# Peptides against a protein of PDB entry 3HUF, part 142

Target 1, 320 residues: chain A of PDB entry 3HUF
Amino acid sequence: MWIIEAEGDILKGKSRILFPGTYIVGRNVSDDSSHIQVISKSISKRHARFTILTPSEKDYFTGGPCEFEVKDLDTKFGTKVNEKVVGQNGDSYKEKDLKIQLGKCPFTINAYWRSMCIQFDNPEMLSQWASNLNLLGIPTGLRDSDATTHFVMNRQAGSSITVGTMYAFLKKTVIIDDSYLQYLSTVKESVIEDASLMPDALECFKNIIKNNDQFPSSPEDCINSLEGFSCAMLNTSSESHHLLELLGLRISTFMSLGDIDKELISKTDFVVLNNAVYDSEKISFPEGIFCLTIEQLWKIIIERNSRELISKEIERLKYA

## One batch from the design tools (peptide; made by RFdiffusion4, then SolubleMPNN)

Design b2_p20_7_s1 (from b2_p20_7, 11 letters changed)
Fold by OpenDDE base, seed 4:
Structure b2_p20_7_s1 (fold): chain B 320 residues (1-320), chain A 20 residues (1-20)
Amino acid sequence: as target 1 above (320 residues)
Amino acid sequence: DEEEKKKEEEEELKEAEEKK
């Protein structure tokens, strides 16, 4: 989201979130959803127009800002952004930091991008929330991204957490729920006066982890917990591969269960499968190798003695 | 510098009155 602040009390010592939309900026406007009052004698009554665009799909993958358009409203002394005079037709900016000078005001408005990209685990939830979140200037998507800051878990009562949720947790992404999204949707009016009123997602995350026994106390408890072990997996999901890498596993990939030969078995401690393959192919599993699902592996790795548990299962099946 | 700032503020105030 875009946040503005300014020196010299020209914004009354307050920070403000700029959501997608159009703002008239000037000395004689009243602060509301479409106006920004700036208190200086060297600023025109109506000085500039700021237009924040909704996030693009590219912004979700890059963590880039919503496009920021600035237009001078035919003022005598003009408007500058990053020491450059704004053109007559206005200019658009994709920089994460903007120093906006209105006329000859000695104090600048500093606009900075707080990166917030919300990944959804479920396409139905994305469909429900994307429009509202985009109107807050928050990029949204389904795919894993290095720009992802928050992850919305699907709360199906009584289901195991998804691979996406497991991976988000190990990546130290802030896991949130629908309650946080609902709260975000209500703060739009209050954050006009003070950007610090933006809800802290870390409290929501702490509550999710505390109240769900499917999570360890920290991602650090699981990261590299299986260092020294080797697994094989079907080439099915990049997220699954990355999850296993974060556990410290050496990973071999195969295309079919038929590719699991004696050589692969000799180098592999266990085989990791998705639920669909595990359930359909149970009869086709090679003898003498430990096969498990990612969800079964997760149940082991959240235990304090995960290495001992894995070792016992490997030994049991190598001698069966 | 202070007198020049004051003149500029007065001119900007005048332009802001004429655009009403």
Scores: peptide ipSAE 0.031, ipTM 0.647, DockQ to the pose 0.068
Fold by OpenDDE base, seed 3:
Structure b2_p20_7_s1 (fold): chain B 320 residues (1-320), chain A 20 residues (1-20)
Amino acid sequence: as target 1 above (320 residues)
Amino acid sequence: DEEEKKKEEEEELKEAEEKK
């Protein structure tokens, strides 16, 4: 989201969120959803127009800002952004920090991008929330992204957490739920004058983790916890691969269970499968290798003695 | 309208000089 602040008292000492939309900026406007009052004698009654675009698909992957357009409203002294005069037709900016000077005002409006990108684990939830979140200037998507700051967990009572949720946790993404999204959607009008009213997801995250026994106390408890072990996995998802990498595993990939030869078995401690393959192919598992699901692996990983537990299972099945 | 614009311009100049 874009946040504006200003030097001196020209914004009355307040920080404001700029959601996607158009704003008239000037001395003789009233603060509302489409106007930003700036208090200085050196600023025109109507000085500039700010236009914030909705997030692009690219912004979800890059964590880039919503495009910020600035147009001078034919003022005598013009408008500058980052010490450059705004062109006659306006200019568009993708920098995360904008220093906006209105005319000869000695104080600048400082716009900065607060990065927020929300990944969804479920396409139905994305479909439900994407429009509202985009209207807040928040990029949304399903795929993993290095720019992802938040991950929406679907609360199905009694279900195991998904691989996406496991990975989001280990990569230190803030896990959120529908309750946070609902709260986030309600604050749009209240944050016009006070950007600090934007809800912090950290408390929501802490509550989710505390109340769900499927999470360890921290990602650090699991990261590299299986260092020195080797696994093989079916080449099914990038998230599963990245999850296993974060556990410190040496990973080999295969395309089918039939590709698991004696050489692969000799260098592999266990095979990681998805639930569908595990359930369908149980009868076809290679002899002399421990096969488990990612969910079964996760249940071991969250235990304090994970290395001992996995070693016992490997020994039990390699020598049976 | 031109006199008001000129007066605003003089006020803008004065404020810019007072803060130097």
Scores: peptide ipSAE 0.036, ipTM 0.688, DockQ to the pose 0.191
Fold by OpenDDE base, seed 2:
Structure b2_p20_7_s1 (fold): chain B 320 residues (1-320), chain A 20 residues (1-20)
Amino acid sequence: as target 1 above (320 residues)
Amino acid sequence: DEEEKKKEEEEELKEAEEKK
C-alpha cells in the first residue's frame, strides 16, 4: 500500500494510507476518502490530483507498487515529483519512493510503498476476497511468488494442513486466515488518518501456530532437518519439490511407479507420493522401500526426533 | 477571482522566502 508522510507538519503529523482511488490535494480541502489537506500558504487551494491504480497481475509477482499518477491542477508554480516537473497531462510513477513538491512549498510529501502480496491456497477464497483486497491496493493470486508476504490458510476444522500451507510456513510467509481478512476489510476507513492502525498480521499468525498442533514452533525446527537423506518423488508439483528441498533432502524425480527400479531404490531412502497415488497403489509398492505421503512426512518432521523416526522406518523395511 | 488569486500568489511567495 502507499503511505504518505510530510515534513514541517504540512500533513498535521499524520501518516496516511492511500488506497486505490483519486485524491484532490490542496490547502483548502477537508481530509476524507478523496481529499488530502496540506497546510501551507505556498500551496494552492486545489493544487494536485493523485490517482492510485489498483494492482496489476505483474505487481503480484514483482511486489511492485500500485501505479501512482500525479496531475498538477494548473497551478502557477506547478508540481514536482523526484525533482522533475510534472507534465501538463500528468505523469505516472512506479518507483517505491516519491518526493512530491507542491509549488514552492519548502516541505515535501514523501510517499513510500509498503509491500503486501497475499497468496491464496484455493481459488474459491481468492474469488471471494480478491476484489476487496485489490481495492486496498493489495495484489492477490494463487501461484507461489517471491513477492508473496502473506498466505491465506483455509480454516477447515479437523482437516490436515495443505502442502501449500506447509511450504508457506517453511519459506517464512505470514500465514493468515479469514478472520484477519475480515478484520482488514473493516478497518479501511480508520487507517485513512493513521497508517499505524493497520491490523497486525503477525498476531494472527502467532495465534494460528499456537492453536494448531500441526505446526512446529518455528520454520527453523524443520528447515534442513532431513539433511543427508535422499528421496524420490513423482514429478507432480513444483511446490512439493521446493518443500522437500527446504527440508534438506536430495530429490530424484520419476514419472510413474513403474520407473521405481532397483537402481532408484539403491539411491533413495524413501519415496514421497501424493495421496491419490498412495491410496490407489499401496498394495503394489516395491519391496524394500519406504513409501509415504507429504502429509505423513510432515507429521514426522514436526516431531523433535524426526531423523530417528525416519531412520527407524527405513531400517524396518530394509530388514523385513 | 483575479484579485484573490493574486493575493494567494503573494502569500505563497512570501512564505517561500521566509523559510529559506
Scores: peptide ipSAE 0.036, ipTM 0.688, DockQ to the pose 0.174
Fold by OpenDDE base, seed 1:
Structure b2_p20_7_s1 (fold): chain B 320 residues (1-320), chain A 20 residues (1-20)
Amino acid sequence: as target 1 above (320 residues)
Amino acid sequence: DEEEKKKEEEEELKEAEEKK
């Protein structure tokens, strides 16, 4: 989201969130959803127009800002952004930091981008919330992104967390739920005058972790917890691969259970399978190797003695 | 109003000169 602050008292000491939309900026406007009052005699009654676009699909992957357009409203001394005079037709900016000078005002408006990108675990929840979140200047998507700051946990998955949720947790993404999204949608008008009124997702996240025994106390309890072990993986998502990497595993990949030869078995401690393959091929598992699902692995890694538990299972099957 | 615009431009000039 875009946040504006200003030097001196020209914004009355307030930090304001700018959602996608159009704002008239000037001395003689009243603060509302479409106006930004600035207090200086060096600023025109109606000085500039700010237009913030809705996020693009690209912004979800890059964590880039919503496009910020500035137009001078035919003022005598013009408008500058980052020391450059705004063109007659307006200019568009994709920089994360903008210093906006209105006329000869000695104080600048500082606009900065606070990154917030929300990943969804299912397309139904994305379809429900994407429009409202985009109107808050929040990029949304389903796929893994390095720009993701928040992850919406799917509560419909029953008694087990999804691989997406596991990976989001280990990536230190703030896990949220539908209750937080509802709350976030209601604050749009209240944060106009005070950006500090934006609800903190960390409270929601702490409550999710506290109330669900499928989460460890911290991501640090699991990150590199399986360092020194080797696995082979079959028919997993990219998130599943990245999850296993965050556990510190050496990973080999194969395309079918038939590709599991004696050489691969000699180099791997266990095989990770998806649920469908695990359930259908249980009878066809190679002898002398430990096969498990990601969900079964997760139940082991959340335990304090995860390394000992895995070692015991490897030994049990190697000598069986 | 053109007169109001001129008056604003003069006030803008004065405040910019007082802070130099």
Scores: peptide ipSAE 0.042, ipTM 0.702, DockQ to the pose 0.172

Design b2_p20_7_s2 (from b2_p20_7, 12 letters changed)
Fold by OpenDDE base, seed 5:
Structure b2_p20_7_s2 (fold): chain B 320 residues (1-320), chain A 20 residues (1-20)
Amino acid sequence: as target 1 above (320 residues)
Amino acid sequence: MKEEEEKMKKEELEEAEKKK
């Protein structure tokens, strides 16, 4: 989200979130969803127009800011951004930090980008929330992104957490739910006066972890917990591969169960399969190797003695 | 023009210092 603050008292000592939309900035406007009052004798009654675009798909993957357009409203002394005079037709900015000088005002408006990027595990929830979140200047998507700050867990009562949720947790992404999104939607008016009124997702996250026994106490309990072990996996989702890497596993990949030869078995402690392959092929697993799903592996790694549990299971099947 | 601009800047700085 874009946040503005100012030197002196020209913004009344307040910080404000700027959502996607158009704002008239000046001395003789009243603060609302489309106006920013700036208190200075050196600023025109209507001085500039700020236009913030909705996030792009690129912004979801990069964590880049919503495009920030500045236009001077034909003022005597103009407008500057980062010490450069704004052109007659306006200029667009993708920098995360903007110093905006209105005319000859000795105080600057500082605009800065606070990164917030929400991944969804479920397409239906994305379809429900994406429009509203984009109107808050929050990029949204389904695919994994290094820019992801928050992950929406689907609250299906009694379902196992997905690989996406497991991976988001180990990446130290803040896991949130629909209750947080609902709360976030209510603050739009209050944050005009004070950007600090933005709800903290960490409390929501703590409550999710506390109330769900499928989560360890911290990501650190699982990260590198299987260091020194080796696995083989089907060439599946990138999230599955990255999850196994975060566990500290050495990973070999194969295209089909028929590619699992004696050489691969000799170098591998266990095979990780997706649920569909596990359920269909369990009667035809290679002899002398432990095969499990990611969900079965997750149930082992959340235990305090995960290394002992996995070792016992490997030994049981290698010598059977 | 420059003198009026410098005067306005000085007045705004002095008003901001008086509010601290």
Scores: peptide ipSAE 0.112, ipTM 0.786, DockQ to the pose 0.484
Fold by OpenDDE base, seed 3:
Structure b2_p20_7_s2 (fold): chain B 320 residues (1-320), chain A 20 residues (1-20)
Amino acid sequence: as target 1 above (320 residues)
Amino acid sequence: MKEEEEKMKKEELEEAEKKK
């Protein structure tokens, strides 16, 4: 989200969130959802127009800001952004930091981008929330991205966490739920004059982790916990591969169970399968190799003695 | 024009310093 602050109390010492939309900026406007009052003798009654676009699909992958358009409203002394005069038709900016100078005002408006990018594990949840979140200037999507700051966990009571949730946890993404999204959707009007009223997801995250025994105490408890072990996996998902990499595993990929030869077995401690393949092919598993699901692996890695547990299972099945 | 701009800028700086 865009946040503005200013020097010399020209914004009355307040930080303000700018959501996607259009704002008239000037000395003789009242602060509301479409106006920003600036207190300076050197600023015109109506000085500039700020327009913040909704996030693009690209912004979800890059963590880039919503496009920030600035137009001078034909003022005597113009408007500058990052020491450059704004063109007559206005200019658009994708920089994360904007120093906006209105006329000859000695104080600048500082706009900065607070990155927030929400990944969804469930397409139905994305469909439900994307529009509202985009209106807050929050990029949303389903695919993994290095720009993701938050991950929406679906609260299905009694279900195992998904691979997406496991990976989101290990990559230190803040896991959130529908309750946080509801809260986030309600604050739009309250944060006009106080950007600090934006809810912190860390409290929601802490509560989710604390109340769910499927999570370890920290990602650090699991990262590289299986260093030195080797696995093979079906080339099913990028998230599954990245999850296993974060565990410190050496990974070999194969396309079918039929590709598991004696050479692969000799170099591999265990095979990781998705649930569908595990359930369908359980009778046809190659002899002399330990096969497990990612969910079964997760249940092992969250234990303090994960290395001992996995070693015992490998030994049990190699010598059976 | 330049003198008026410098004067206004100086007045705004002086007003900001008085509020500190």
Scores: peptide ipSAE 0.109, ipTM 0.783, DockQ to the pose 0.538
Fold by OpenDDE base, seed 4:
Structure b2_p20_7_s2 (fold): chain B 320 residues (1-320), chain A 20 residues (1-20)
Amino acid sequence: as target 1 above (320 residues)
Amino acid sequence: MKEEEEKMKKEELEEAEKKK
């Protein structure tokens, strides 16, 4: 989201979130959803227009800012952004940091981009929330991204957490739920005066982890916990591969269960499958190899003695 | 810091007077 602050108390010592929309900036406007009051005698009554666009799909993958447009409202001394005079038709900015000078005001408005990109595990939840979150200047998507800061867990009652949720946890993404999204939707008016009133997602995350036995206490408990073991997996999901890498596994990929030959078995401790393949192909599993689902692996990984548990299962099936 | 802010405020005041 865009946050503005300013020197010299020209914003009354307050920080403000700018959501997508249009703002008239000037000395003689009242702060509301479409106006930013700036307290300076050097600034025009109506000085500039700020327009913040909704996030693009590209912004979700890059963590880039919503486009920030600045137009001078035909003022005597103009408007500058990053020491450059704003053009007559206005200019658009994609920089994460903007120093906005209104006329000859010695104090600048500093606009900075606080990156927040929300990944959804479920397309239905994305469809429900994307519009509202985009109107908050929050990029949203389904696919994994290096720019992802938050992950919305799909809470199906009584279901195991998804691979996406497991991976989000291990990569230290802040896991959130629908309650946090609801709260985010209500703060739009309150954050006009104080950007610090944004809800802390970390408290939501802590509560999710604390109240769900499917999570270890920390990602660090699981990261590299299976270092030294080797697995094979079907080339089905990049997220599954990245998850297994974070566990410290050496990974071999195969295209079909028929590719699991004596050579692969000799260098592999176990085979990791998704639920659909595991359930459909149980009868075709090679003899003498430990096959498990990612969800079964996760249940072992969250245990304090995960290495011992895996070793016992490997030994049991190599000699069967 | 305070002296620079006072100088800037003074410059701002002087410019505001030139606009009247």
Scores: peptide ipSAE 0.049, ipTM 0.652, DockQ to the pose 0.125
Fold by OpenDDE base, seed 2:
Structure b2_p20_7_s2 (fold): chain B 320 residues (1-320), chain A 20 residues (1-20)
Amino acid sequence: as target 1 above (320 residues)
Amino acid sequence: MKEEEEKMKKEELEEAEKKK
């Protein structure tokens, strides 16, 4: 989201969140959802128009800012952004930091981008929330991205956490839920005058982890916990592969269970299967190899003695 | 014009310093 601050108390010492929308900026306007009062004798009554666009699809993958348009309202001394005069038709900016000078005011408005990018685990929740979050200037999507800061876990009572949730946890993304999204949707008006009133996602995350026994205390408890072990996996998803890499596993890929030959078995400690293949093929598992799902593997890696548990299961099947 | 502009800037700086 965009945040503005200013020198010389020209914004009355307030930091303000600017959501997507249009703002008239000047000396003789009243602060509201579409106006920004600036206290300076050198500023016109109505000086500039700020327009912040909704996030683009590209912004979800890059973590880039919402486009910031500045237009001078035909003032005597104009408007500058980053020491450059704003053009007659207005100019658009994608820089994360903007120094805005209104006319001859000795003080500047500083606009900066606070990155927030929300990944959803399922398309239904994305469909429900994306429009509202985009109107807050928050990019949203389903696919993994290095720009993602938050991950929405679907709270289904009694269900195991998804592979997406496991991976989001290990990559240190802040996991949030519907309760946080609901709260975030209600604060839009209250944060206009104070950017510090933004709800704390880290508190929500801490509460999720504390109240769910399917999570370890930290990602560090699981990262590289299986270093030195080797697995084979069906070439199904990049997310599952990245999850297993974060566990420190050496990974071989195969296309079908029929590709699991004696050579692959000799190099592999266990086989990781998706739930559908595991359930359908239980009777036809290769002899002398431990087969498990990612969810079964997760239940082992969250235990304090994960390496010993895995070793015992491998030994049990090699010497049976 | 330049003198009035410099005067206004000086007055705004002095008003900001008095509030600190």
Scores: peptide ipSAE 0.111, ipTM 0.784, DockQ to the pose 0.383

